# Designs tried in a protein design run: peptides against a protein of PDB entry 7PB4. Part 230

Target 1, 105 residues: chain A of PDB entry 7PB4
Amino acid sequence: KMLNIKEYKEKLLSTLGEFLEDHFPLPDRSVKKKKKNIQESSVNLITLHEMLEILINRLFDVPHDPYVKISDSFWPPYVELLLRNGIALRHPEDPTRIRLEAFHQ
Target 2, 218 residues: chain B of PDB entry 7PB4
Amino acid sequence: DALQMAVGYFEKGPIKASQNKDKTLEKHLKTVENVAWKNGLASEEIDILLNIALSGKFGNAVNTRILKCMIPATVISEDSVVKAVSWLCVGKCSGSTKVLFYRWLVAMFDFIDRKEQINLLYGFFFASLQDDALCPYVCHLLYLLTKKENVKPFRVRKLLDLQAKMGMQPHLQALLSLYKFFAPALISVSLPVRKKIYFKNSENLWKTALLAVKQRNR

## One batch from the design tools (peptide; made by RFdiffusion4, then SolubleMPNN)

Design b2_p18_7_s1 (from b2_p18_7, 9 letters changed)
Fold by OpenDDE base, seed 2:
Structure b2_p18_7_s1 (fold): chain B 105 residues (1-105), chain C 218 residues (1-218), chain A 18 residues (1-18)
Amino acid sequence: as target 1 above (105 residues)
Amino acid sequence: as target 2 above (218 residues)
Amino acid sequence: SEAEMTLRLMVEELVILE
C-alpha cells in the first residue's frame, strides 16, 4: 500500500511537471533580447513547478510557519495564479509572504 | 486603430530603436488617455495596461499616467485586479503608485465584475493598513470587502493598536464600526455612533469620468 | 480556466498524499 502511494505520488509529480510546462510556461526571455530598454530584471525567474515545490516543502517542513517570502524570482503572474485559485494564501500581516493552502485544515 | 497601436506599443514595447522613443511613448500615452477619458477602455485593454503600470516596465511617471486612465467602458475584470495586486508586493512600483492603485480600486470597485477572488486577498489588504499613506484608502476598501468571516480577534487587535497609534481617524472608525456590527463581542470599546461614514471620497480623481461611465451605461 | 482548475486539483491531491 505504501509503495503504491509513493509510485502514485511520483507519477502525479511527473504529470504535474508536464502539465505546468505545457500550460504555464515562463515567458520566453528570447523575445526581450532584441529590445534593449526593457529593464531585464537580471533576476532568474523560477518555474511554477519550482515555486510549488518550495511551497509544498515549506508546508511540511515548517507547519507552524508555512510561509515563504516572495522573492524577485517569483514571477508575479504565478503568484496571482496561485492566489486566485486558492492554492496559496498571503500572510495576513506580511503581504510579502505566501503559504500553500492547507486543504485539510 | 490608434488605441490598439498604443496598447500594443506598451505591451510589446518599442519595436524600433527609434531615436524618437520618448515622442512615440508620449503619443501613445496621449492616445490611451484620450480614449479612456472620452469613452473608457475595454476590459481587455485595462487588463493589459494595468499590468504594465504595476510591473515596473516603464518609469513611475508613465506608470502613474497609465493608472490614472484605467477607466472602464463597462466592467473591469476581477482577474486584472488580482494580477495588479500581485505586482504590489513583488513589482518595482513606487509608494505613490500603490496609493494611486488603492484609490483607483476604491473608485472602480462597483465596476469590477466579481469579488470572490478579491475577497481572498483580504489579508493582504489588511496588512497594508500599517502604511500611513495607504491606510485611509485601505480602510475604505476593507469597508467594502469585509464580511463577518473576515472579522477575527487578531484583526480587531491590530485595528485597535492602529487606533492607539494614529488616533481616532474617520476611516478607521468606519471600519471598526463595521467590525463591531459583525462581531460586537470582539469590540468592547464604545465607538461613537457616527451616522455618516466619512471616507475621502470627495477627492476622487475619477469622479467626472465615473459619472460619464454611468451615463453611457444607462 | 480549465487548466487552472486542473492545477488546483493536482496540487490538492499532492498535498493530501503527503
Scores: peptide ipSAE 0.578, ipTM 0.391, DockQ to the pose 0.317
Fold by OpenDDE base, seed 5:
Structure b2_p18_7_s1 (fold): chain B 105 residues (1-105), chain C 218 residues (1-218), chain A 18 residues (1-18)
Amino acid sequence: as target 1 above (105 residues)
Amino acid sequence: as target 2 above (218 residues)
Amino acid sequence: SEAEMTLRLMVEELVILE
């Protein structure tokens, strides 16, 4: 039975989600509570899963400009993680933009 | 083949008996140049020739020509780069060769198979920022290599001091902007929001060659 | 790390399937 590529993709996405939660969780918000005074704007950090989804979607939706602007919701360690592992590339002229690596090209 | 003979010549050195040492050298150099620009070089060939170019075995003119033709067919070994950097430490190469090497390293960065060992050389590259001739290219390299873990208070201070000395150089601003991104608390200074990072389009001596490599590897 | 390598492989596979 040719496992429907769609079903396999869904399974892989689910597995990735679980894997990311287990190995790359967001830092617990609890530690930032003590230093009261810096109005660190409660920027809601997105999960690594959400970040990857954005990057993947941009790569396929806009292949001629696959770069995503790094927002304040992007946790810097995740950005670094993607870059150091060759999953993402920084824009050569704009450090605030990253793209997913095109592994099939 | 002709390439193997040429590489072997550079590796083993000139055989004593050749009356026409210069003609033989030129022949082999042209062979390497022709193959490198047409097809690229294998990782093993780059490993050998890159080390030769930086070892001081030959004159600066020959070393420069060899280094200019270090064009990969597919990939460059990280080990070759680490070895090359080790030769920079020995100081047998000219200042112009060092500049060319950093230009080469930036140009070929994406073709290097791994970056783990190169990343360990971060401190060495950072120290080279003090060389005015190297500074633009080193900034570009560091821009490619910098991780959050590399962004330390002492390095921030050194970059700011360098900016005070050299002025607001675009390549330095690019690196500082990246540092601020990773560690905003360390850089209180308002950096001009430059939308465009201008690393000197150092005439990418390899632009045409790199395009050809990318086309062949598609 | 092993986890980071696994992540790359998983993402690569996803991109190839797309």
Scores: peptide ipSAE 0.576, ipTM 0.508, DockQ to the pose 0.309
Fold by OpenDDE base, seed 4:
Structure b2_p18_7_s1 (fold): chain B 105 residues (1-105), chain C 218 residues (1-218), chain A 18 residues (1-18)
Amino acid sequence: as target 1 above (105 residues)
Amino acid sequence: as target 2 above (218 residues)
Amino acid sequence: SEAEMTLRLMVEELVILE
């Protein structure tokens, strides 16, 4: 039973990865918006997969403080996506912190 | 059971023939209160009683007591909340009941099963910001509901106007900070960096009840 | 969207399995 759960989890993670690549890819930086002096803070955006991994890991590693600080690497549309779908919750006192929803509660 | 009888009483209304209407009402109200605080109420019971509390069927005192005991056993149906908001539009409830409802909605927000329809009511909630009594609680609710798509230039202007009128209130600042997070280009004004956001209802009437609900559902 | 609903379900399942 435990082996089957682990295998299933691995398969599900793989499927999720593929699904995210297909349906929620990062926008190609290629949209040359015109030269206005937006300091291109060269912040590398993380994938939605990586974001979810961070959130999941935090939920299990630190269950008493499951909140993750939103960094500049978090693409705002992904944060919004997670929040609007009830996958993540915003911290009640800090809008820069989000947690994964505890679906078992 | 006693709870079903009590809920049925509120749903059907007082039978005309009872000479002891007030005693009967109080008995049923106490039954609902006791069960709600001890065990929470089923989603169906909340649906019925929440609707009654906001419909104007009973007096303000009764409505207030009913609303105070709208504590879920597990979940609150989003449909119940939508129906409740519809009653706010009809205007048959008191101002104090409206305030209490928004406090309740914020307190119980995590127990609402879905948020999709509630999110569609964003504009209605936002319009309620102009009510000085509701403003702190509506800001808190909007803080929970706001998505990037809700952050529009006209709403930014309204919030800034409210801030100009009311001063830099913590609840307004919290909402503005969230707006700036989603749409920094729309808010040119420098907002003070606050590490913590405080809302007026941080210590809500249901704090102990909510802890109990969370413990029962673990 | 359907994709967003599917995403939620997948994440929910992952959390349950953990």
Scores: peptide ipSAE 0.575, ipTM 0.496, DockQ to the pose 0.321
Fold by OpenDDE base, seed 1:
Structure b2_p18_7_s1 (fold): chain B 105 residues (1-105), chain C 218 residues (1-218), chain A 18 residues (1-18)
Amino acid sequence: as target 1 above (105 residues)
Amino acid sequence: as target 2 above (218 residues)
Amino acid sequence: SEAEMTLRLMVEELVILE
């Protein structure tokens, strides 16, 4: 039963991944607008798919502390998207931590 | 081949240099329509054209005509359907296009090569029940997709609430009856035993074409 | 947006199935 659930989760995540690539792709860094001072922070942004995987895994692996720390790899518009849509919640005491919403059965 | 040129036109978009863009578009659209109704389309052609029809690249009239001729020669790729559903979420297609897509999906359901990924979209389809225009066709689709594992208490509640709002619709009753079959303990309400399941004939638009496809694949 | 709503529904389904 657990193996089937994991496989089903992976398949669902794959389908979600394709959806996210089509509708919520990372901005192409290719628009070299020459504005001067933005330090090219070499930080590799993760996809929204990867972000959701991290949040989902944390919710199930550590249910008593389901919060993930926002890293520099988290694209701010994705964080805002998740919060605005009630998919994620910000930690009440630490704004740098977010969790996946526990959708009550 | 004329079909390859037509598909290529829709994929690449109108070449800027053509003085008579509308005549060229109509020519290619007629080519696709003629081949689709005569022979059906290959899975690859359906993949390309279905994506175009739902992407909002062309106007609603063109998208509607493309979608109406998404007739398979043999099979439709499940991946094409998943991509199509993703476009429904972006809202670039009209409400009429969404309705037509669900009608198409029900009509072509048996020609889709696999159902595993489509079954994963169950929750998305279920949420679309709230749209009054989509509800009859979504009920039919869910009737085809529903497994025992999909029948959850919260979905039962949503269906009963929808029934309270819309009344005892035949398509909704069919779906509830299926839910009761899989999980009788979750549905305490006595459902009328309908001997016949009544869905809107979504197939009517493609009835002749579907018969031809079945004959060619025998 | 409709895309955002769909995203929520897909994530909800993932959490419920788990």
Scores: peptide ipSAE 0.572, ipTM 0.438, DockQ to the pose 0.422

Design b2_p18_7_s2 (from b2_p18_7, 8 letters changed)
Fold by OpenDDE base, seed 4:
Structure b2_p18_7_s2 (fold): chain B 105 residues (1-105), chain C 218 residues (1-218), chain A 18 residues (1-18)
Amino acid sequence: as target 1 above (105 residues)
Amino acid sequence: as target 2 above (218 residues)
Amino acid sequence: SEAELTLRLMVEELVELE
């Protein structure tokens, strides 16, 4: 039973990865340089998959403080997506911190 | 089961024939309170009792006590919350009950199974900001609910107007700061850089109960 | 959207498996 769960988890993670690539890709950096002072902070954006991984890991690794600090690598639309869909919750005292939603069975 | 009998009593209402209606009511209320604080209530029980507390079926004192013991064993159904909000619209509950409900909603927010329908009620909650008694708690709720899509120019204007009227309230500043986070272009005013947002959380009536619920569901 | 709902369901399932 445990092996089946691990295998299933791996399969699910793989499926999730593919799904995210297909439906929620990062924007092409080519979006139009509108001229103004875009401080091109050369911030390397992480994928939604990586973001979810961080959130999931934090939930399990640090269950007493499951919140993750939103860094510049977090693409704002992904944060919004997670919040909008109830996948993540905002910290009640710090808007720059989010956690994975506690899904109740 | 004593709890089932108690819930059934509140659901069906007092049987006319009982000469000792008040004693019976108190007995059942104490039963619900005891179970809720010790073990929490099932989602179905919360659904029934929350609806009763806001329906105006019983007096304010009873409704208040019921609402105070709406502690989940595991989860609260979003549908229960939506139904509860519908009762707020009908206006059969007291102002104090409304305040308590919003406090409860904020306190129990993490235990609500889904937020999709609650998020659709954003406009309703936002309109409740005009009530001075509700405003602090509604701000907190909105802080939890607000998505980028909710941050509209007209809402920004309303918040700023409210700030002009009420002053720089911490709960309002918290919400405005969140709005600025999502839509900095809509808020031209400089907001104080606050590292921490403070809501009236320190007086959470359910603090101990919530800790117990979290511990049981680990 | 359907995609967003699917995402949520997948994440929920992942969390349940851990």
Scores: peptide ipSAE 0.557, ipTM 0.645, DockQ to the pose 0.296; fails the geometry check
Fold by OpenDDE base, seed 1:
Structure b2_p18_7_s2 (fold): chain B 105 residues (1-105), chain C 218 residues (1-218), chain A 18 residues (1-18)
Amino acid sequence: as target 1 above (105 residues)
Amino acid sequence: as target 2 above (218 residues)
Amino acid sequence: SEAELTLRLMVEELVELE
């Protein structure tokens, strides 16, 4: 039974990865570098898959503080996507922190 | 309208005050079945009922009966299919319901209005090949969906591994042959040149209904 | 969107398996 669950989990993760690549890809950085002098903080954006992994891992690793601080690597549309769909929740007192929704409550 | 009342019942759920909930449910289910087989269902009705059938709101017997009568009058919305597939991930439906859904999806494939969103679910369907009960029907579905861009080395490997486990199944061979057609360099294995591709006839459950739909749309 | 719904359901299932 445990082996089947693990295999299913791996399958689901793989499927999720493919799904995210197809439906929610990162925008191609080909947005024209308009030359304005603003320090190109070339912040490497993480994929939605990576973001979800971080959130899931935090929920299970630190259940008493399941919140993740939003970094510059978090693409704002992804954050909004997770929030509006009830996948993530914003910390009530700190808008810079989000958690994965506890679907089991 | 009796159909509207029936659909409304399934959508809103059973009214608590009904003394005979089972009789009421059966009445509405029969209404849906009768209309579906006689005239087909509108895309909106299919959207509602398909979602209900896969959501786990009702028991397996009811869900099975609903799925069996998901016969379009004209077209099925791809959005309904995408939504239905999402329910497969939640696991609230039985294995038999999943099989029936894939059979339905293959049978009704030509009646789906658009395929763009369904094509994006290719990876999900491909992952379902590992389920022995689903594999024949998923192969058929993938045969209908596969484009050149879907043929990746890792998927080829997975198909070959599956063939090693299950043997040379006709449905798997059909899919592999298609893969070889799109990407011959990825498949070094000589596949028997089958002149005829054989899938399990998923249409058998709806054969008469599908004929009627085609006649009405002519 | 249907894609967003699918995402939610997939994540929900994943969390349920953990």
Scores: peptide ipSAE 0.556, ipTM 0.434, DockQ to the pose 0.300
Fold by OpenDDE base, seed 5:
Structure b2_p18_7_s2 (fold): chain B 105 residues (1-105), chain C 218 residues (1-218), chain A 18 residues (1-18)
Amino acid sequence: as target 1 above (105 residues)
Amino acid sequence: as target 2 above (218 residues)
Amino acid sequence: SEAELTLRLMVEELVELE
């Protein structure tokens, strides 16, 4: 059962990947060139798809500590988006950690 | 072939239709329509065209026509449906397009290859019950999708609240009856015993086409 | 936005079914 759920999750996320890219695209590399002040942090940003996958997997793989550390690969607007929409929660004591919301109904 | 060219046009073609492009658009749309109604479309073609119809790449009139010809030759991929649902949420399609999509989804339900991923969207569909225009079709869809595991106390409450608001609608009663079947302890209210379940659009736009598909696949 | 709401709903369902 658990394997099937994981497979379904992965498939769903994969299927939604294009949607996420279309509606929540990462900033074009070309736009990074014009705004001088964003330090050329050579950091590869992950997609929103990848971010969600990480958060969901962490919630289920490590339910006692479902928090993910925010890395430099996490685009700040995505983090804000997830928090603003109640999809993710910030750790109460560590602002560098977020978890997927437990949608317990 | 002509169909491949038409699909390719919709997939890769210019987003902004100029006046001269309208003739080309119409030609390709007619090609898709003709093939779809005559032979049905391959799953890959449906995947592409369904996505296009809901993405907002084209105008409402074009999207409507594309959706109306999403007739499978054999099967529809559940992945295509999941992608389509994702587009519904982006708000680039009209209310009429949403209604048409749900009608299509109900009509084509048996031709979808798998239901596992669609079942994961149960809550999304359930949330759409609040839309008065969608409610009858969503109830029908939920009736087809509902498993015992989906019948939760909070959903029961929501359905009862909707019934209080909208009255005892046949489509809502059908869904509630199913809920009571799966979880009788959650529904204390006596539901009228209906011998027949009635959903809106017992005759869908695709009835003739679907019969043809079933005959070809036997 | 509608897109954001959709994202939430989809994620919510994924979590609930797991």
Scores: peptide ipSAE 0.559, ipTM 0.436, DockQ to the pose 0.369; fails the geometry check
Fold by OpenDDE base, seed 3:
Structure b2_p18_7_s2 (fold): chain B 105 residues (1-105), chain C 218 residues (1-218), chain A 18 residues (1-18)
Amino acid sequence: as target 1 above (105 residues)
Amino acid sequence: as target 2 above (218 residues)
Amino acid sequence: SEAELTLRLMVEELVELE
């Protein structure tokens, strides 16, 4: 039973990843390489999938402090998306921290 | 052959130089329609054309006609369906095309080769229940897809909320009854005992074609 | 959007499975 749940979770994560790549891609993937000199802000943005993975893992690994620091790798529109949809919450005292919403049964 | 030329036209797009673009488009569309209704389409042809119909490459009228002729000769690839669903999320297709797609998906459900990846899209389909135009067809699709592992408390709450909003619709009642079957502890409310499960007949559009497909595959 | 709602539902399901 546990194996089936883990397998299902992995499959769901994979499907989520594909879904996110298709519907919420990073802007750099959509821009054809016209070399316009936009100052390469050197910050590698992570995918929404990776962001969610970090948030989910933090929630379960460190339940007493489930907050993740928003790094420069967090694309601001993704953060806004998660907050707007009630998927994530900002720390009440530290706006630089975000947690996954606790979805209780 | 004529079908390959037609599929190639839709895949590659119109060649710039044709003065009679509409006539050429109509010719190729009729070719696809004729073959689809007479013999069905190969899985590869459906893969190409289904994606085109939902990509927004052509106008709504053309997309509708393409989607209506997505009739398999034998099977539909699950991968084609997954790709199609991805296009629905991009939002380049009309509301009417979305409705038609769900009707198509329900009608062709038995001809899809595997359901594993489609089952993983359960959450996506469930979210579409909030669309009043899609709700009847999505309920039918979910009825076909629902497994015990999909029946979660939060989904039950959403279905009950939807029922409160829309009333006891036959399609919603059917889905709730299935949920209660899998997880009776999650649905404490008494559901009206219905003698017959009723969904809108989504397959009516393809009834003759589906009969022909079944006959060919016997 | 429907996509955003879907995302929430998928995440909810993932969290509930853990």
Scores: peptide ipSAE 0.555, ipTM 0.442, DockQ to the pose 0.426; fails the geometry check

